# Peptides against a protein of PDB entry 2AKA: the designs that were tried, part 73

Target 1, 299 residues: chain A of PDB entry 2AKA
Amino acid sequence: MEDLIPLVNRLQDAFSAIGQNADLDLPQIAVVGGQSAGKSSVLENFVGRDFLPRGSGIVTRRPLVLQLVNSTTEYAEFLHCKGKKFTDFEEVRLEIEAETDRVTGTNKGISPVPINLRVYSPHVLNLTLVDLPGMTKVPVGDQPPDIEFQIRDMLMQFVTKENCLILAVSPANSDLANSDALKIAKEVDPQGQRTIGVITKLDLMDEGTDARDVLENKLLPLRRGYIGVVNRSQKDIDGKKDITAALAAERKFFLSHPSYRHLADRMGTPYLQKVLNQQLTNHIRDTLPGLRNKLQSQL

## One batch from the design tools (peptide; made by RFdiffusion4, then SolubleMPNN)

Design b2_p15_6_s2 (from b2_p15_6, 8 letters changed)
Fold by OpenDDE base, seed 3:
Structure b2_p15_6_s2 (fold): chain B 299 residues (1-299), chain A 15 residues (1-15)
Amino acid sequence: as target 1 above (299 residues)
Amino acid sequence: TQEAVQKALEELDKF
């Protein structure tokens, strides 16, 4: 059963190599959310390393196919740099930035051409995610005035696919009814069959408020439910706070919070990673027979 | 493309 995710990884790599990524409805998880919703922090918490671009405005500007593979060794590989093993995750960050800039230029524009990154680690579960650009309404710097629509169009190429699961990342310290992630998910998945909700910034909510009703799946029900997480603060990131220590603090947060303690075993980054691994594996198993039949009919 | 389809099937057949 664990071999199903590596199989899809090989399919993704094969299609990326021939420029045909948009034509196949591969079983995958697309990560969607507004800018600063905490998407990159969630992904880095899975790896336990700082390796994604950081900054103001649009950070992710190309789809990042992030393939996590459980291994005895820790290193990263890019599909565009075959045979090069990265052991320094700062070099991984720099390569993402360089490869992004090679295609988009320096104007902070976007491209639908994915970057394929595989991370081998003893600290990860097998999991493949497609990190997508953060939704924005306001162009920054040299971004084109229609950047909002360009991002939406790019996201729609992924999330409209029937075999695409949607990891909708929303901050708790903002009105959930206005969540860009949940809005786009509801547009393409009105029955909530493909959407997994992630609620970030639970530690940044106003005193006397909580996201209990959201996390209990009572406010905006999703078939696959919601998982709350607590990411490192920007101060913690800038201070290079250890992710392991941050994960311990996250666990403590849920256990000690009056509104969340009863949910604590179904919250946090480790639980999210486990759920995503299981859901992706099951989803692949369910969809592969249909995919095979579809492909055979095209020969 | 037919080549893409063939490559995909080859990968699926390895499973």
Scores: peptide ipSAE 0.266, ipTM 0.868, DockQ to the pose 0.455
Fold by OpenDDE base, seed 4:
Structure b2_p15_6_s2 (fold): chain B 299 residues (1-299), chain A 15 residues (1-15)
Amino acid sequence: as target 1 above (299 residues)
Amino acid sequence: TQEAVQKALEELDKF
């Protein structure tokens, strides 16, 4: 069963190498959320490294196919520079930025052409995610005035696919009923069958407020439920706080919080990784027969 | 493309 995610990775690589967006509905997880929702921090917490672009405005400007592979060694590889092993994750960040700028230019434009990044690590479960640009309403810098619609159109290319699971990332310190991630998920998955909710910034909620009803799946029910996480603060990131220490602090947060203590074993980044690995594996198993039939019909 | 489909099927056949 553990070989199903690597199989889909090989399929993704094969299609990316041909440069044609083969209209293949591959079983995958698309990550969606507003700007500053905490998407990049969730993904970096999976790897245990800082490696994603950071900054103000639109940070992710191309789809990032992030293939996590459990391994005894730690390194990254890009599909566009085969044979180069990256052991410094700052160089990984710089390569993402450079490869993004190569295609989009310096105007902070977007491109639907994916970057394929594989990360080998002893600290990850096998997991493939497609990180998508953060939803925004306001153009920044030299971005076109219709950038909001360009981003939405790009997201729709992924999340409308029937075999696409949606990791909807929403900050708890904002009105969850107005979450951009949950709105787009509800638009394309009205029955909540393909959506997994992630609630970030639980530590930044106003005193006397909590997201218990959301995390208990009572407010906006999703079949696949919600998982709360606590990411590093911007101060912690700037101070280069170790992700391992942050994961320990996250565990302590859930265990010590009166509203979340009873949920603590079903919360946090490590639990999210496990759930995503299991759900993706099961989803691949369920979809592969149909995918094979579709491919055979195209010959 | 036919080539992409063929490569995908070849990968699936390895499973």
Scores: peptide ipSAE 0.256, ipTM 0.866, DockQ to the pose 0.475
Fold by OpenDDE base, seed 2:
Structure b2_p15_6_s2 (fold): chain B 299 residues (1-299), chain A 15 residues (1-15)
Amino acid sequence: as target 1 above (299 residues)
Amino acid sequence: TQEAVQKALEELDKF
C-alpha cells in the first residue's frame, strides 16, 4: 500500500499547479496561533534546521505548505523552483523571504497564495503541515490597518474546511482563555473534533504555576488532546543553539518537572511529530473515499 | 479543470 501522506502531497502539487488551491477540501493540518506563539520553532524542530523567516511582527505572510518526507538524503525543493535542490537551509529561508516579497511586495502585506516547500530528510516522519500567518491585533510598519482581519479571513479559508485538522499553538505563559489559536479553533470546531492543542513555553511559566490541567485535557477538552513542547528561547535561536541539544533539554524538562513527569512520554516535539503523522495518516484514510466521490461527481 | 480532476482520480486509484 502506498504511503497516504505522499499521495496527498501529489494531489496538493497537482492542484497548486492549476491555481485551484482554495477550492479543494484536502485532508491537511493547518497550523494556527498568535504571533510569537512558537509555531515556527515547532516546525523547525521537526526538520532539525533553521529555515523559516524570523523577526518581529508578522513573519509568515503567505501560507507555507510544508511537506516533510522521510528520505536517505537531506534537501529541500520548492514547487515554484522545480529541479533546484537546496542543501543549505539558510538559502531555503532566503527563498521563502524572496518569494513572499515577490507576491506581497515590500509593505509587509499578506497573500493567500501558498508557498509549497518539500523537505527530504532522514530525521523527519512523513508529515504535511500548512503554516499560516500569526494572528495579530497591531499593524506594524506599512501594514494595512485591517491586517488583523485579513489574517483572520486567510486562516478561515483553511480552518473552515471539514477535512482540515487544526494544530492550535498556544503559549503556556499567557492566559489560555485568551489564546488566539484556541479561540479560532473553537469558532470553527466548537466540539473540538478537528483540533490538536500544542502548548509551548512551558519553561517560561511563573514559578509555582503549571499547565498540568491543560495537558491532562481537563481544562479545555479537545478530542485529540494537548501536547506540550519546549522550544529554544529567542536568545538561543539568535545564538544558533543546536536543535538536537534543545530536544534533549526538552526531554529533560518533562522528566524532571514534578507536574509533568507522569506525562513525559506523551509530551515533547518528537512525540508531537509522531502523533501528527499518525493522525494525518488516519485522517487521510477516512477522508479519501469521500474526496474520490466528490471528484467523480465533477467529471 | 477536467484534466486536473482526472489526474487526481488517477492518483487516488493508487490507494
Scores: peptide ipSAE 0.259, ipTM 0.866, DockQ to the pose 0.483
Fold by OpenDDE base, seed 5:
Structure b2_p15_6_s2 (fold): chain B 299 residues (1-299), chain A 15 residues (1-15)
Amino acid sequence: as target 1 above (299 residues)
Amino acid sequence: TQEAVQKALEELDKF
């Protein structure tokens, strides 16, 4: 079972090498959410490193196929520069920025061409995610006025696929009924079969409010449920607060919060990793027979 | 496309 995610990674790499990324219905998890919803922070918390581009507006401008592989060693590799091992995750960030700018230019435009990044680490579970551009309504810089629709169209290329699971990232300090992530998920997965909800910014909710009903799957039911997480604040990120310390603070948050204490063992980044690993593994197992048949029919 | 499909099937056959 542990080898199923690496198998799909090899499939992803093989298809990426031939430019057939968009037409494949590979079992995968697409990460969706509005700008500043906390998507990149969740992914960095999985790795335990700062390695994603930072800034205001649309930070992720190309799909990032992030392949996490449990290993005795810690390093990253890009599909576009095979053979180069990155041990400094700042260099990983710089490479993502450089490779993004190479394709999109300096206008902060988007491209549907994925970046494939594999991270080997003793601190990760086997997990593959596709980080997608954050949904936005307001163009920034030299972005085209239709950037919202360009992002939406890009997301739809992934989330409409039957074998795509959706990690819908929503901030708790905003109206969850109006969550961009949950809206797009409901559009393409109306029965809530493929969607996993992630609720961020639980620590930024107004006093006397909580997301208990959402986290208990009572407000907007998803078959796969919701997991709350607490990410580092922008101040913590700018101050280079250690991710390990942030994960400890997250655990403390859930354990000490009156509304979340009873859920604490089913909340937080480490639990989310376990759930996603399990969900992806099971999803691969369930979808591989159908995928094989589809591929055979194309010969 | 055919090469891709073939490579994919070869990977699946290793499992």
Scores: peptide ipSAE 0.269, ipTM 0.868, DockQ to the pose 0.486

Design b2_p15_6_s3 (from b2_p15_6, 6 letters changed)
Fold by OpenDDE base, seed 1:
Structure b2_p15_6_s3 (fold): chain B 299 residues (1-299), chain A 15 residues (1-15)
Amino acid sequence: as target 1 above (299 residues)
Amino acid sequence: AQAAVDEALQLLDEF
């Protein structure tokens, strides 16, 4: 059976070309989380490359449709510059920044217009994610005072769609009951049917505390459950620690932690990637017949 | 719009 994810990628590309992406409820995964929740690090850990914008405050300012494609070759391609192959992932980062600034201007504003990035790699499973701006309460620089609401409204355009799965990224070193990601997910998915919880920063929890009850789906139950991950520390990022080494350290963390050892085979970035691939594939299979019927009714 | 719908349907018909 041909992988359904590449099919939806072609649909996304076709609809992006006509500017009507907002009207189609394509089966997709939207990534939501507060600022510094670890969203970008989770996505980079899938690719095994540093390629997303970094900084303080709102880093992602446009939706990023990240299409991961398993391939024998490693390169990236943007929909806005077809035929240009990027093999340097630093140039990918710079292109995201440049294309963001081209549309948003210099005020660090946001735009709902997606950037479409395809990454071919032997290290990825087929997976498409929509990275969304981080939720914030604090405007930075020349951002409008209502930037929190602008971000929220942008997120709502994606997460309200019935065929949108929600990857809710929450840090473990913060009160989960106060997680902006889980709050927005619960608002649009009150039964937790479309939401996948990702718990980051498990390595940064206070001594004598753990997220076991969360990861066991006992505290805030989601039908699709929770997956814990350990991202590189800021020190590791600044030190240019290799992502492959970080993934090995993540595996070691779960295996060695008394509270998480029994969950270790259902935790970590590689498991998350596998689960997302499977869930997206199944979700596409379930939604495509309805999408086909909807499209046929528009003829 | 119609051309995109036709293309989308064509893509869906491949599967």
Scores: peptide ipSAE 0.146, ipTM 0.769, DockQ to the pose 0.545
Fold by OpenDDE base, seed 5:
Structure b2_p15_6_s3 (fold): chain B 299 residues (1-299), chain A 15 residues (1-15)
Amino acid sequence: as target 1 above (299 residues)
Amino acid sequence: AQAAVDEALQLLDEF
């Protein structure tokens, strides 16, 4: 039996060739969160490579369909440049930037046209995520004044789909009741059936404060729960601190923290990756019969 | 479009 995630990747690639008008709600995970919530850092931590655009303001300006594939080899491939294997992940970053700029121009505008990136790695579980632009209220540079609404409308194209799971990324050092990620998730998933909470920046909380109640699913309950992660600091990213060392530091953080020690085996990036793989696999299994029926009705 | 749907169905028939 082929893995269900690679099957859906093949379906996604086939449908991407037909254009966005495929009325097919493919099972996927959309990653949502405010600007600087740590979305891109979570994705890079899954790959163990620096490969996403970095900078001030809106970094992700097109949907990035990130297809992680467990493999004996490590390389990346883009759908827009088939047959080119990238082994240098800095070149992957540059290609994302170039392909983004090709469509959006230099004005830091956004486009709903996805970039499809497949990463083969021995360090990943099979997982497909759609990284979406960070929610922002403040236009930067030559961005249109309505950029907030453009981003929101783009996110809604993904998160309103019944077969879309929502990875809601929220920073712990901000009021979680005001989390843009949790707000949009609650709007489109009021029963919390499709939403997985990720809490970042747990290491940046004020002394004497913690996110224990959130991580224990006692505050703003989600059926799929919450997973805490500790990403590299911006200084660590700029200093090219190794992701493996950061993952070890994350594990140490949870194990040593009085409020999180009892949760430590259900926290951190490796656990998040495992949970997402399992939840996506199960979601695909549950969705495929309905998808088949829809496809057959279009014949 | 039809070929991709047929391929998709064929892929789904493997399950």
Scores: peptide ipSAE 0.146, ipTM 0.771, DockQ to the pose 0.596
Fold by OpenDDE base, seed 4:
Structure b2_p15_6_s3 (fold): chain B 299 residues (1-299), chain A 15 residues (1-15)
Amino acid sequence: as target 1 above (299 residues)
Amino acid sequence: AQAAVDEALQLLDEF
């Protein structure tokens, strides 16, 4: 039986190539969260490379369809430049920035037109994610004054789809009841059926506080639960701290922390990757029959 | 549109 994730990747590529915003509700995981919530760090930790745009304000300005493919080789390919293999992930970052600017211009505007990036790596599980622009309230640079609403409208185009799972990324060092990610997820998934919670910045919580009740699914229950992660600090990123070393530090954090030790085997980036692979595979299996029927009705 | 639907169905028939 072929892996279901690569099958859906081929469907995504076919639909992207024809420029159809095909009303095809493909089974996918959309990544949502406020600016600086740690979304990019979570995705980079999956790949084990720094390859996403970084900075202040809106960094992701187009949807990024990130297709992770387990392979014996490590390289990236873009759908817009087929046949070019990227082995330097800094060049991958630069290509994302250039391709974003080509469509949006230099005004820091947004576009709903996806960038399709495939990453082959021995360090990944098969997984497809749609990285979405970070929710913001304050326009920066030459952004239009309504940029908050433009981002929300673009996110809604993805997260309102029935076959879209939502990876809601929230920082633990902020009021989780006020999380932009959990708010938008609750708006479109009020029963918490499609949402997976990711809690970042657990290492940056105030002394004597913890997110145990959230991680135990007691405070804001999601059917698919919550997974805590510890990302590299900005200092660690600037210092080029290796992601493999950061993943070891994350494991040590959960094992050593009194509030999280009992959860440690169900926390961290490697566990999150495994859960997302399994959740996406199962979701594809459940949705493909309905998708087939919909496609057949359009013939 | 039709060619993409046909390709999609062909891919789904492999499932």
Scores: peptide ipSAE 0.137, ipTM 0.764, DockQ to the pose 0.537
Fold by OpenDDE base, seed 2:
Structure b2_p15_6_s3 (fold): chain B 299 residues (1-299), chain A 15 residues (1-15)
Amino acid sequence: as target 1 above (299 residues)
Amino acid sequence: AQAAVDEALQLLDEF
């Protein structure tokens, strides 16, 4: 059962080599959310390393196929740099930036061509995620004036696929009814069958407010529910606060908060990682027979 | 394209 995610990773790599990634409805999880919603921080918390590009505006400018593989060793490999093992995660960040710039040029444009990154670690569960560009309404710098629509069109290439699960990342310190992630998820999954809600920034909510009704699945019901997380603040990231210490602080937050204490065992980044591994594994099992039949019909 | 489909089917047959 644990081998299904590595199997789909090999399928993804094979299809990437042939340029057919856009045409195949592979079982996957696409990560969607507004800029600064906390997507990159959630992914880095799974790895326990700082390795994703950071900055103002659109940080992710190409889809990042992040393949997490449980291993006794810790290293990263890119599909475009076969045989090069990265052990410094700062070099991983720099390679993502360089490879992004090679395809998009200097104008901070976007490209639908994925970067494929595999991370081996003893600290991860087997999990594959597609990190997508953050939704924005305002072009920054030399970005084209239609960048909002270009991002939406790119996201739609992934999230419209029936075998795509949607990890919708929304900040709790903003109006969740106005969440870009939940809006796009509702557009392509109106019955909430494929969407997993992630609520970030629960520690940044106004005093006397909480996201309890959302986390209890009462406000906008999703079949797969909601999971709250507490990420490092931008100050904590800039101060190089350790991710292990941040995960301990997250656990303490949920256990100590009056509105969330009863949910604490179904909240936080470690629980999210476990749920995503299980949901992806089950989704692969359910979709593989249909995928096999589709592939056989193309022979 | 055919080689990809064959490889994909082979990978699926390992399951």
Scores: peptide ipSAE 0.154, ipTM 0.772, DockQ to the pose 0.547

Design b2_p15_6_s4 (from b2_p15_6, 7 letters changed)
Fold by OpenDDE base, seed 5:
Structure b2_p15_6_s4 (fold): chain B 299 residues (1-299), chain A 15 residues (1-15)
Amino acid sequence: as target 1 above (299 residues)
Amino acid sequence: TQAAVDEALQLLDEF
């Protein structure tokens, strides 16, 4: 039996060739969160490489369909440049930037047209994520004054789909009750059936505060629960701190923290990756029969 | 479009 995630990746590639107007809700995970919530850092931690655009404001300006594929080799491929294998992840970053700018121009505008990136690696589990633009309230540069609404409308195109799981990324060093990610998730998934909470920046919380009640699913309960992660600091990113070392530091953080030690085996990036792989696999299994019926009805 | 639907159905038949 082929892995269900690679099967859906082939379906996704086929449907991307048909155009977005296929009324076919493929099983997927959309990543949502405010700007600087740590979304891109979570994705890079899965790959173990720096490969996403960097900067202030809206970094992700097009949906990035990130297809992680467990493989004996490490390389990336883009759907828009088939047959080119990228082994340098800086070149992957540059290609994302170039392909983004090709469509959006230099004004830091957004486009709903996805970039499809497949990463083969021995260090990943099979996982497909859609990285979405970070929610913002303040236009930067030559961005249109309605950029907040444009981003929201773009996110809604993904998260309203019944077969879309929502990875809601929220920083712990802000009021979680006011999380943009959890707000949008609650709007489209009021019962919390499709939402997985990710809590970032747990290492940046004020002394004497913790996110224990959130991580224990007691404050804002989601059926799929919450997973805490510790990303590299901006200083660590700028200093090119190794992701493997950062993942070891994350593990140490949870094990040593008095509020999180008892949760440590159900926290961190490796556990998140495992959970997302399992959740996506199960979700695919549950949704494919319905998808088949929909496809057959279009014949 | 039809070819891609047929391909998608073939892929789903592998499931």
Scores: peptide ipSAE 0.120, ipTM 0.766, DockQ to the pose 0.599
Fold by OpenDDE base, seed 1:
Structure b2_p15_6_s4 (fold): chain B 299 residues (1-299), chain A 15 residues (1-15)
Amino acid sequence: as target 1 above (299 residues)
Amino acid sequence: TQAAVDEALQLLDEF
């Protein structure tokens, strides 16, 4: 079965080289969620490496087109510096920070200009995601007072596209009815056709509470359902807990939790990767004929 | 833009 994700990656790279005005709705998954919802942790758990910017407040300040490619080798490369192979994922983080600062300046502003990062790894499934800035209500540092709206407008450029799937990342330890991710997803996908729910922080819920009804797709139904994940705690991150060990702990969490045990085979980061790979592959297959026809009509 | 479209179509024709 031809891997469609690498094909779309080549298309995405080609269009990125020509500038943002390619009015091409490429099949993609946009990752949306509030600040500290766990978006970056989910992406790092896919790679098994710490490679995304970290900090308080707004961390992702440009869209990050993250192209995961299953390979026998482990390295990263950026579209803006072709030919440089990164084998140290700390250097990948530093390059994201440097390239972000180069475009946004020192004010911690945002830019809609994507960073294109490809990660080759034996530990990943083929998957392309667009990591988007975390939704925030509070400007930090020299950020403009309208930063909330600037972030929202940036997200809307991606999530309004019909061929964009939405990975809505919501923390379980917050009221789901107030989820910024699900709110924006519902605005652009009111029927829940393009949205995949990710529920993080299930391990941080108050004792005697659970997200069972959410994960069973009973509370806020999405056609593509919800997948619960358990990311490393801040203590685990600070303690340099290995991601592989964290994934084992996640599996143990779901298997041992009375409310989630029956769902455990449809939960966790490895299952999320499989689902996203399959859904993206199918979405590409369904979308490419229409894209081809659109492109041919422009000749 | 045209070269982009041509490259994109070529890539799509590989499928």
Scores: peptide ipSAE 0.143, ipTM 0.774, DockQ to the pose 0.545
Fold by OpenDDE base, seed 3:
Structure b2_p15_6_s4 (fold): chain B 299 residues (1-299), chain A 15 residues (1-15)
Amino acid sequence: as target 1 above (299 residues)
Amino acid sequence: TQAAVDEALQLLDEF
């Protein structure tokens, strides 16, 4: 059953190599959210390493196909650098930056051409995610004035696909009714069939406020529900706080919070990873027969 | 391309 994700990874690699990303609706999870919603932090918490570009403004400027593979060894490989194994995750970060700049130039532009990154680790479940550029309304630096629309159009290329699941990442310390992630998800998935809600920054909510109604799926119901997570603060990231210690602090947060204690076993990064693995595996099983039939009809 | 379809089918035949 777990072998279905590696199968789709090989399909993704084959289609990426031929530039035909548009012609196949491969079963995948697209990660969407506003700038600074915590998308990159969620992905790094799955790996247990700092490896994604960081900075001000639009940091993710190309789609990142992140293929997590459970393995006895820990290393990363890029599809564009076949045969090179990365064991230093700082070198992985630098390669993402370099490969991004090679295609987009230095002007912080965006490109719809994916980067394919496979991470082997004993600490991950098999999981494939497509990290997408953060939605923003304000151009920064040399970004084109229409950058908001360019990002939106790029996201729409993924999230409009019937076989695409949507991981909608929203911060709890912002009005959820104004969530860019949930807005785009509702536009392309009005029945909430493909959308999984992630609520970040639950630790940054004002005293006397909580996201209980959201996490209980009462405010904006999704068929696949919501999962709350607590990411490292910027201070914790700058201080190089260990991700394992951050995951323990996240668990403690949910268990100790009066509004979330009853949900604690269905919250946090480890639970999110498990749910995504299960949902992706089931989604692949349901979609592959139809994909096979579609491909056979093109022969 | 036909070659891409053939490769994809070969991978899907493992399912």
Scores: peptide ipSAE 0.130, ipTM 0.767, DockQ to the pose 0.485
Fold by OpenDDE base, seed 4:
Structure b2_p15_6_s4 (fold): chain B 299 residues (1-299), chain A 15 residues (1-15)
Amino acid sequence: as target 1 above (299 residues)
Amino acid sequence: TQAAVDEALQLLDEF
């Protein structure tokens, strides 16, 4: 039986080549979160490489369809430059920046036109994610005053779709009741059926505080629950701390922390990746029959 | 396009 995630990747590529008819609700996971919530770090930790644009303000300005494919080889390919294999992930970062600027210009504007990136790696599970622009309230550079609403409208095009799962990324060192990710998820998924909570920055919480109640699914219940992760600090990134070493430190964090030790086997980036692979696979299995019927009705 | 739908259906027939 072919892996269902690679099958949906082929469907995504086919639809991207023709221009997405807004009417196709492919089973997917949209990644949502405020600026600096740790979204890019979560995605880079899956790949084990630094490859996403970084900076102040809005970094992701186009949807990034990130297709992770388990392979014996490690390389990346873009749909817009088929046949070019990238083995340097800094070149992948530069290509994302260049292709973003080609469509949006230099004004730091946004575009709903996705970038399709496939990463082959022995270190990944099959997983497709749509990274979306970070929610912001403050325009930067030449951004229009309504950029907050433009981002919101772009996110809504993805997260309102019934076959879209929502990876809601929230930092633990901020008031989780005020999380932009959890707010938008609750707006479009009020029953918490499509939302997976990710709690970042657990290592940056104030002394004597913890997110145990959130991680135990007691504060803001989601059917699919919450997974805590510990990303590299900006100091660790600047110091070129290896992601593999960071994942070992993350495991040590959960095992050593009094509030999280009992959850440690259901926390961290490797567990998140496994859960997302399983949930996406099951979601594809459940949704493909309905998608087939919808496509047949358009003939 | 019809070609897109046909390709998508062909891929879904592998399921």
Scores: peptide ipSAE 0.127, ipTM 0.766, DockQ to the pose 0.532

